# Ledger of designs, part 321: peptides against a protein of PDB entry 4GMN

Target 1, 375 residues: chain A of PDB entry 4GMN
Amino acid sequence: RYANITLLALVTLASIGTDFQETLVKGNQGSRESPISAADEEWNGFDDADGDAMDVDQKSSSGEDQEEDYEEIDVKEDDEDDDDDSITSEMQADMERVVGADGTDDGDLEDLPTLRELIQTAVPQLIRLSNLPIDSDESLTIQSHALSALNNISWTISCLEFANGENANIHNAWYPTAKKIWRKTILPILEADSADLKLATQVTSLAWAVARVLHGETPTDGNPHRKFISLYHSSKQQAGGNSNSIEEPEDPFQGLGVKCIGVVGSLAHDPAPIEVNREVGVFLVTLLRQSNNVPPAEIVEALNQLFDIYGDEELACDKEVFWKDGFLKHLEEFLPKMRTLTKGIDKRTQPELRTRADEALLNLGRFVQYKKKHA

## One batch from the design tools (peptide; made by RFdiffusion4, then SolubleMPNN)

Design b2_p30_2_s3 (from b2_p30_2, 20 letters changed)
Fold by OpenDDE base, seed 5:
Structure b2_p30_2_s3 (fold): chain B 375 residues (1-375), chain A 30 residues (1-30)
Amino acid sequence: as target 1 above (375 residues)
Amino acid sequence: WEEWKREQRKRELELHRERFKREVEAQRAA
């Protein structure tokens, strides 16, 4: 009985996380057109327009509910405050600059009470549920639904604009929670090294959403970039051996390979350790060199990640990795291959993949020209 | 280049939104 309620709650939280995207995007669009104070856009919740209220006919079967005394497993939060003293005085000054001059943008979600409750109340419970010992099919199902809810929330938030101090309050409220998801949910699952490709796909999707906010500030403990690179290679070896079609998602951009590239690309952004950036950069450039054996969607993602990582000449990774390791030559040599690859995609059967490949090809040409001008 | 980077970031954000919508639709259909 409790399992079904927990599952329903997790499915509901996963749905809330998705429907919240549309409202946050509409709110951010509305705030640009009219100075309606962000305060008056109360998240009015679900418009219950489709009143297929499943009449959960609460047949009051008067079963003697044995109060199973749920021993509160006093999870001693050993708050080892890992004082991540890595907030440089410059990062603190940039945070103070993103925090508006009145100091009220301290991640205060007063104007977004539903988002506040989602981040502060729901996400910590989802983190706990994602860490349950897997001892039954029920616990595995709970973990999967908790990961789906965390994925949907994290993706929704990662799809906000945070550039130029936009949504700074949401960013600041989410940032510590995103680090907590990384440390408490993502890392433990990656360390368990399970052969479950479904779980690996779920955790990698979540990791990508989280890493799209944290970027190079993602905790480097246990070298997670190497784990995702290893997972990428392992996923390719399994797909090649067993003709048991892992149902390749009909969407080429939902594949585990694309998700792995998205994660490691995001992890390699400044201020990531230069060796993390190098290992990821070499991985991505190696995919381009081996492009004949790589799905087109993964090539598109690898190119976009390379443009984002190395698109700024002022970053340490430009000098120490991009130029030092000769990445420009590999990108130039890849241009004719990318033209052939893009032309090989049928516009009728794969219109999105073709459009994204045409965009990535255009961008590759521009990026190579930019880098040649700044050499 | 800076104008292009800004437009690309906007485009990538849109593509991620649309990809995520499709991920949700697929989750609802499964």
Scores: peptide ipSAE 0.510, ipTM 0.928, DockQ to the pose 0.761
Fold by OpenDDE base, seed 3:
Structure b2_p30_2_s3 (fold): chain B 375 residues (1-375), chain A 30 residues (1-30)
Amino acid sequence: as target 1 above (375 residues)
Amino acid sequence: WEEWKREQRKRELELHRERFKREVEAQRAA
């Protein structure tokens, strides 16, 4: 199960690599000197070695009108299981190791060569590409693909277990790169104040993946939690107004609101500054108070974030925020509302949302009982 | 509570993997 998801993530990185390469090739037909060609070569390590080096021999040979009869090459649909070809034997071996390895604590990836090249070589180029000046539709497309690749890499890594020192080698190798993605890709895009909801969704998805590894150690420069809270509110205003709202994803858990909650929740974990924790905690508790106007998926995410942030009584945020700001009262008052909300979700039409809401309701009851015993 | 926290973390990781899988499938379909 875990191996198959990590497999799919690598297959997806390959597919995004291919789509990214195609985009780069299309972009490079216009601008010969762009640093784009170096990214093409780097992603070719994730594409199968179909060795058709695009010899861009622009021989403008003015040769004559030979009507060469294009024989229909019967492309036999060899039902080659397209699932296997996108994963190099080295990528498979790295995945098997990532799923099974008691990681060393040194951050060395000598035993994970494909993952090492991805983190050390590919990701730095993707960060560069995500920061290109936007001057054309091609540069926008390149940025989007670079963000998608960074998203998928970051999500893949964030889905590893890092608790109790598991995968410590991968964690330690990724951690500085994750901080670089945050500072060089995420923050500049958030500061550009783009009205592009697609770009905002991509950068927020990436930010969530990065913040799920960095937690409260995510750089607090420029108060990024406030930017994501602002983005949350702005997204709600846009969805209500114009018919050109990007179709809310049919999946309730892919929505920009859920992603914003996931980011700010992750940013508020220990050792986040107490005031960052407070602002996020107040935001999350406010969503519960306003639950009649909040999508159920966002309520589920907000609850999970609150349990994770305030689930440890030894943390400074428990005393200085949870107890001091009276969060227990708000959670207890929300219990009957959560029961009603959960019961209102149709199991037939939204089975996942209902299951996750039933889980979050159970957890809320347990959490409130826990906090009442440890008051 | 500690047993519950451990099970929640495990469940959360699985939910994120499943969500990410669907995000990927949606990227391939676009």
Scores: peptide ipSAE 0.492, ipTM 0.922, DockQ to the pose 0.487
Fold by OpenDDE base, seed 4:
Structure b2_p30_2_s3 (fold): chain B 375 residues (1-375), chain A 30 residues (1-30)
Amino acid sequence: as target 1 above (375 residues)
Amino acid sequence: WEEWKREQRKRELELHRERFKREVEAQRAA
């Protein structure tokens, strides 16, 4: 199962890399077509009419009908299933190692050459391409593909287990690159304040993947949590006003709102500044209080983030935010609302959303009981 | 509680993998 997701990620990276290469090749060709100045070369009509009609008497030689015995070469169509295994055997071997690697503290990716090249060679190029000035439809396409590739790489890596020192070599190799993606790709796009919801969705998906590895160690420069909170609110205002149905993605968990919650939740983990944690915590608790107007998937994500952020009583945010700002009361008051919300989800039409909501409701009950015992 | 947190983290990681798989499948279908 893990191998198939990582395989799928690599195939997608290869596909995106190929489409990206094709887009770059087309872009480089288009830039080399400098408009050939139509030099007014007067096409001097060369008049020379010399119609020497050489009467070549083609003698009709009667060629004999040699019945060439067409030996039916039984061309076995070897269905060369061109299994365009766009996954190199080396990529597959790296995937098997990443999935099977018991966390040997060998901090070098020497045994993972494809992943090393991806992190050290490919990602730095993708960062450059994702940070191109948007001056054409082509530059927008390049940026979109680069963001998609960075998203898929970052999500793939963020789906590894890093707890208890597992995959420490990969974590240590990725960590500086993840910070570079944040500073060189995510922050500049967030500062540009683009009204493009596609771009906003791409950068937010990427930001979530990066923040799932960096957590509270994500650079706090420019208060990016406030930008994602602002983006969350802006996305809700646009969906409510313009009959341009930004088709809510058929998957409730692919929505921009869920992605924004995932980013800000991840940013609020220890060792995030207490004020960043507070602002995010208040945002998440406010979503629960306003749950009648919030999609169920966003409520599920907001609950999971609250459990992860405040699930540890030893952290400074437990005392300074959770208890101080009275979050327990809001979670207790939300329990009956969550039961109603969860029961309102049709198991037949939305089986995943219902399962995730049933899990989040169970967890909310356990979390409230935990916090009451540790009060 | 710590056992529950660890189980939840494992479950969350699996859910993110499945969500990401669907995101990639949707990217290929577009």
Scores: peptide ipSAE 0.490, ipTM 0.922, DockQ to the pose 0.501
Fold by OpenDDE base, seed 2:
Structure b2_p30_2_s3 (fold): chain B 375 residues (1-375), chain A 30 residues (1-30)
Amino acid sequence: as target 1 above (375 residues)
Amino acid sequence: WEEWKREQRKRELELHRERFKREVEAQRAA
C-alpha cells in the first residue's frame, strides 16, 4: 500500500520532470518568432521595360487532378481531465519565465515555485529513496523509479542554457543539489559494484545529466571517471559473451557505452584535475584508434567530448594534455577512418546516426584545422 | 572559432534535448 503510493508519486515526479522539457522545447520555438520587424525595404519600382511577351501557346495539357480524398481522421481529442491542464499551465508559466528572465544571481527561485519545490522538496526525498537498502523486489522497484525521476529532473535542468550567466538562479539552486545527487546517489551505487546493467544504465544516465552541469567541478573522490571507464569495458565484455545481448536500445545514442563516454567527457572539463583529464582524454583517443570495434554512436560522442574538452587553448589541459600527449596527430590520423565510418552508415536505416556522424566529421575537420593554426 | 564553439554548444544542447525527449518517450512506452 505505501509502496504503491510511493511508486505513483515517483511516476508523477518523473512526469513533472518531463513536462518541463516539453515546455522548454515549446518556449524555445516561440522565442525564435521574435517579430522580424518588417524593415520597410522600399521596393523601388522596376521601370516598365517594353519586353515583347512572346505568345508561347503552351497547350493546356489537362492533367486529371486525382483528388485523393484524404479522409480527415477526426482524431477525437479525448477530453484529458481538467486537473492535468492546471499543472501543465503552472509549469508552462514557470518555463516561460525561465526563458524570459534575466536571472538575478541570488539562486532565488521565488518566481519558479514548481521548480523550487522539485529541487528543495522532491529531490531530497528521491535521493533518500534511491539509497534504500535493496532487500526486496519492491525496494529495487522503488530505487529504479527514484532514479528515473532524478534522471528526468536532472536531464531537464541540464538542457537549460547556463552560458553567459543565463538561468543563473536555476544553476545556483541546482548546483548544491547536483553535488548531493552525485555523492549520495551516484557514488554509493557505483561502489556497490552491482552486476545489474539496468541499474548501471540508470545511474550512468543520471550521472551524465549531473556531470553536464557540474563538469570538472564534479567530486573526484573515489576516481569516478575510472569507475565509468571500467563500466564501459565491462559492458562491452558482457555484450560479447551472451547472445542474449541486452537489447541494445533501438536508439544508438541511448546505449550504456555512449552514456559512459558522456559522463567521463563531462568529468574531464576544466577545472578537473589534469590527471583526470589525461586519463579521460587517453580513453577517448584510444576509442578512436580502435574505432573498427566501436559502435559509430560512441565514436560520435567521443569526438564531441574531445572537441568540448580541448576546444579552449587557454585551458591548462590544452598544453598539459592535448599538445603534450600528441592528440592532434591521432585526430588527423582518424579523419580518413571517420570519413569511411560515416559513409558506411545507411541514411535510410539510421538517418539520425548518419546526420550526427556527418556533423562530427565536419567538426573533426574544423577542429584539426583550428588546432593546426594554433600550434 | 568562438562563433563555432557557440554554435556547437547550441547544437549539443539541442541534440541532448532531442535525445532526452526520445528517452522519455521510451520510458512512457515501457
Scores: peptide ipSAE 0.510, ipTM 0.929, DockQ to the pose 0.778

Design b2_p30_2_s4 (from b2_p30_2, 17 letters changed)
Fold by OpenDDE base, seed 5:
Structure b2_p30_2_s4 (fold): chain B 375 residues (1-375), chain A 30 residues (1-30)
Amino acid sequence: as target 1 above (375 residues)
Amino acid sequence: WEEWLREQRKRQLEEERERFRREVEEQRKE
């Protein structure tokens, strides 16, 4: 199962990389067609020299129609068996090693050469390309593909188990690169405050993937959590007004709202600054209080984030935020609403959403019981 | 609670893997 996801991610990365290369080639061709400023060579007036019209005899050379026998190049439709063998044997071997490797603590990906090259060589270029000045549709396309590639890489890595020192070598190699993606790609795009919902969705997806690894160690410069909270609210305001809302993705869990919650939840984990944790915690608890107008998938994500953030009583945020700001009361008051919400989800039409809501409801009951015992 | 939370985090990781698989499959259709 895991191997197949990593496979799909790598294939998609290869495809995106190919499309990206094609876009770069096309963009470079367009830049060469920058009109050579025809220097105004002053067309020196052709003096009407009275050159005698010599009667060059019209010899009617009968052009023999050489029927060029267009040999019908039998374009064998090579059945391009789209054997999407785009995964090099090295990538496959790296994937097999990632699934089997007892992560030695060495931050050196010596045993994972393809992953090493991806992190050390490819990602820095993708970061550069995601930061190109947007001056054309081609530059926008390049940025989009670079963001998609960074997204897929970051998600692929974030899907590794890092608990208990598993994959520590990959974690240690990725960690500085993830911080670089955050500082060089995510923050500049968030600071540009573009009204482009597609770009906002791409950067938020990438930010979630990165924040799933960095958690509370994600750089807090410029208060990015507030930008994602603002983006969440802005996305809700736009969906209510103009019918040209990009069709909400058929998957309830692919929505921009879910992605925003995932980002800010991840940013609020220890060792995040207590005020960042508080602002995010208040945002998440406020979603539960306003649950009548919140999509069920966003409620599920908000609950999971709250359990992960406040699930450890030894953390400073438990005392300084959870208990001080009275979050337990809000969770208890939400419990009956969550039961109603979960029961309202049709198991036939939305089986995954129902399963995840049933799990989140069970977890909420256990979490409330846990917190009451440790009060 | 801590044991339960660890089991839930494992399940959540599997769910996120599945979500990402679907995202990749959607990207291939565009």
Scores: peptide ipSAE 0.373, ipTM 0.886, DockQ to the pose 0.491
Fold by OpenDDE base, seed 3:
Parts: structure tokens; C-alpha cells; sequence
Structure b2_p30_2_s4 (fold): chain B 375 residues (1-375), chain A 30 residues (1-30)
């Protein structure tokens, strides 16, 4: 009984996190409607041309269609659906305010009550549920649903713009909670070293969502980047051996390998320790060197992470890692391989993968050209 | 480069939003 109520509440919280995402997508589409500058098209007057429309006498064929009297079954709308719609409506109103508000830099969510309750009340309970002792299939199910809800909330928040002080109130409210998820949920699961690839995929997805907000400020205790690099290599070894591989997701970008690259890339951003940055940078560049044996989606993600990490020449990692470890040469040598890889992707069967690879190839060319000018 | 990098980060954010949307749609089918 209590477990079923807990599972229902976790499913509801996971769904709620997704309704926020849909609202964010709609809000961003509305902001792309640039006000059509009312071009002063002089409405030149409608000249009343008296065009004689001919009377086409179409004959009335009186087909007696029998009205079958379908008895309107008065389905009583049970009032239980009103409470779920009300919560979703309040959450939509909070997210619409997030897109429109000049957020004050005070990490107070006074104007965002639903998001405040989600962060302050729900997330701490989900962290607790994700840390329950695993002693039954029921406790495994609860952990999985708690991780799913944390993933959906964390991903939704990570999809907000935080650049240039945008959404600073939400960032400041989320930041301590994100660090708590990392320390209390992610690290303990990674230390348990479970052979469960489903659990590893869930925790890695959550870790990526959290690391997309915390970046190089993600807690470095226990060298988590090395654990995700190890998980990357372990996942590749398992996929090669047992036919009971969890079917690689049909979406090339949902793979555990892509998720591992996303996590470690995010962890390596400034102000990450320079040795963390170096270990991740060497890992990513090594994937490019071994590209013949790496899925194209992982190459795209590895390139995007490299551009984000080393895109600013004022950062310490540019001088101490990028230039010092000779990354430019490896990127230049990879350009012709990336052209071949991208051209090998069928636009008809994998249109998204092809588009993202075409973009990453363009980006690589521009990045190499940029770095050569600043050498 | 900086202007171009900002535009790349925006596109990447849109791609990650769409990826997350698909992950959720898959989770709803299980």
C-alpha cells in the first residue's frame, strides 16, 4: 500500500518534470516570433470590380441518411482529474514567468511557488528514496523511479538559460540542491560499483543533467570523472560480449557512451582543477584518434565538449592543457576523418545524426581556424 | 569566434532539450 502510493507519487513527479520541459519549449518558440515590423504597406483601396458570379444550379439530391440515435453515454467526469490539471497549470504559470521575468539576483523563489516546492520539498525526499537500502525488487523499483524523477527535474532546470545572469534566482536556488544530489545520490551509487547497466545509465543521465548546471564547480571528491571514464570503457566491453546487452537505444544520442562523454565534458569546464581538465581533454582527444571504433554520436558529443571547454583563450586550460598537450594537431589530423565519417551517415535513415555531424564538422573547421590565428 | 560559440551553445541547448524530450517519451512507453 505505502509503496504503491510512493510509486504513484514518483511517477507523478516524473511527469510534472516533463510538463515543465514542454512549457519551456513553447515559451522559447514564442520568443522567436520577432515582432513582424508592421511594414507600412499602404493598403491601396479595394477597387469594387463587379464580377458577375454565374449561378451554377447544383441539383438537390435528397438522400435520406438515417440518423442513428447514438445514446449519449453521460460519462460522469470523476472530479479526481481536476487536482492534477491544477498542479500542471500552476507549474506552467511558473515556467511562463521564468521565461518573462527580469529575475532579481536574490536566490528567492517567492514568485515561483511551485518550483520552490519542487526544489525545497520534493527533491530532498527523492534524494532520500534514491538512498534506501536495496533489499527487495520493490526497493529497486522505488530507487529507479526516484532517479527518474530527479533526472527529469534536473534536466528541465538544466535546459534554462543561465548565461549572462539569466534566471539567476533559479540558478541560485538549484545550485545547493544540485550539489546535494551529486554528493548524496550520484556518488554513493557510483561507489557501489553495480554491474547493473540500467542503474548506471540512470545515474549517468542524472549526473549529466546536474553537471550541465554545476560545470567545473561540480564536487571533485573521489575523482568522479575517472569513474565515468571507467564506466565508458566498461560499457564498451559489455556490448561486445553478451547478446543480453540492453538493446542500445534506437536514438544514437541516448547511449550510455554519449552520456558518459557529456558528464566528463561538463566536469572539465572552468573552474575545474587543471588536472581534471587534462584527464578529460586527453580522453576526448583519444576518442577522436580512435574514431574508427567510436559511434558517430559519441564523436559529435566529444567535439562539442572540446569546443565548449577550450573555446575561450583567457581560461587557464587553454595554455596549460590545449596548447601544452598539443590538442590542435590532433584536431587538424581529425578534420579529414570527420569529413569521411559525416559523409558516411545516411541523411534518409539518420537525419538528426547527419545534421549534428554536419554542424560538428563545420564547427571543427572554424575552431581549428580560430586556434591557428591565436597560436 | 565568441559570437559563433554563443550561437553553437544555443543550438546545443536546443538539441539537448529535444534529446531530453525523446528520453521522456521512451520512459513513458516502458
Amino acid sequence: as target 1 above (375 residues)
Amino acid sequence: WEEWLREQRKRQLEEERERFRREVEEQRKE
Scores: peptide ipSAE 0.410, ipTM 0.902, DockQ to the pose 0.806; fails the geometry check
Fold by OpenDDE base, seed 4:
Structure b2_p30_2_s4 (fold): chain B 375 residues (1-375), chain A 30 residues (1-30)
Amino acid sequence: as target 1 above (375 residues)
Amino acid sequence: WEEWLREQRKRQLEEERERFRREVEEQRKE
């Protein structure tokens, strides 16, 4: 199972890497079309008049109907196993090692050469390309592909198990690169304050993937959590006003709102500054209070983030935010609303959303009971 | 609670993997 996800991710990275390479090649070709100044050289029409119409004779040779019995060569469709050569044997071997390795703690990727080259060689180039000045449609395309590649790499790595010291070598190798993506790619794009919702969605997806590994150790410089909260609110205002709202993706869990919640939730984990945690916690609890106007998928994500942030009573945020700001009362008051919301989801049309909502409701009930016993 | 939370995080990680897989499959169709 894990192998297939890493496979798909590496295939996608290879595909994105290929599309990116093609886009780079196209962008580099466009720069070579120096405008040939159309010097209006009046190319004088050479009046080559000579009209010798050689009368090539129509000889009608009636060649006979040899019905050559084309033996139906049963072309065995060799199932060319489209060995989707997108996965190099080296990438596959690296993936098998990632799934099987009791992680050596050293952050050394000696046994994972493809992943090493991806992190050390490819990602720094993608970071550079995602930050090119946008001066053409080509540069915008390059940025989009570079962000897509970074997204898919970051998501792939964020989908590894790092609990209990699993994959520690990969975690340790990725961690400094993840911080670099955050500081060099994500922050500059967020600071540019682009009205482009596509770009905002791409950078938010990338930010979520990065923040799922860095958690509360994500750089808090410039208060990026406030930028994502602002983006969440801005996205909701645009969806209500203009008919050119990006149609909410068919998958309720791929919406920009869900991605924003996922980012800010991840940023608020210990050891995040208590004020960052508070601002995010208040945002998430406020979504629950306003749940009548919030998509069910965003409520599910907001609940999961609240459980992950405040699930440990030993953390400073439990005392300084959860109890101090009275979050338990809001969660308890939300229980009946969550039951109604979950029951309103059709199991036939939205089976995943219903399953995740049923789980989040069960979790909310258990969480409230837990917190009441530890009050 | 902690054991239950660990099991939930593990499940969430599997769900996020599946979400990401779908995102990738959609990106390949464009």
Scores: peptide ipSAE 0.370, ipTM 0.886, DockQ to the pose 0.497; fails the geometry check
Fold by OpenDDE base, seed 2:
Structure b2_p30_2_s4 (fold): chain B 375 residues (1-375), chain A 30 residues (1-30)
Amino acid sequence: as target 1 above (375 residues)
Amino acid sequence: WEEWLREQRKRQLEEERERFRREVEEQRKE
């Protein structure tokens, strides 16, 4: 009984987190509807008259092909979906306000009551549920659902724009909670050193979402970047051995390797300790050097992380790591390899991976050119 | 460079939103 109620509540919280994302997407599309001024360009019908219709008299072969009467299966739309509209309307109204609100700096979510309750009431419960002793399959299921709900909430929030003080109220409300997720959920699971790749994937996805907001302000206690680097290497060793490897997700960008790179890249941003930045930077550059044995999606992610970490010359990591450790040389040496890698991706079978690789290649060329001018 | 970097971060954010949408759609199938 309690398990079923907890499960239902966790599924509902996971759904709430996803519905927020769908509303964010709709709101961002609506802002791109600049009124296309209906320039009534009168499509002057080009009266191209004269095409000689050669009357090729192809003969009347009378094949009696049988009309197979496709019975229209009248799928009765059972109208039972009416009750879900009320919760969606309040969430939609909150998210429409997030897209439109001139950020009041006070960190008060007075205008966002649903998001406030999600952060202040729901997330602290999910953190508690994720920390339950695993003594049964039921407790493992509860942990997994709590992690999924935390993941969806954290990802949704991490997909808000926080640059230039946008959504500062949400950022300020989320920031202490994100640190709590890191310290109370992520670190204990990482220290438990579970061989469960599903759990490792869930915690790594959550860690990425949290680290995308906290960046270099993510707690460095216990050197979590080294744990994720170790997890990256361990995941590669396991995939090579047993044919019962958890099916790599069909999406190359959902792989545990990509998630590990995303986490450690995010952890290395300013104001991260220079030695954390160095260890991550060396890891990422080493992936580029070993690119023949690295999935293309991981190379794309590693490049994007390198651009974000070292894109600002005013940061201490530019002088103390990028220039000092000679990263420009490695990036320049990688350019021809990246061109080959990108050209090797079939546009028809992997259009997204090809697009992302073409962008990363363009960006690498620009980044190398930038760094050479500012040397 | 800074303008270009801002445009890249904006595109990356849109791509991460799309990636997360797909992750959610996969979770709904399990």
Scores: peptide ipSAE 0.402, ipTM 0.900, DockQ to the pose 0.754

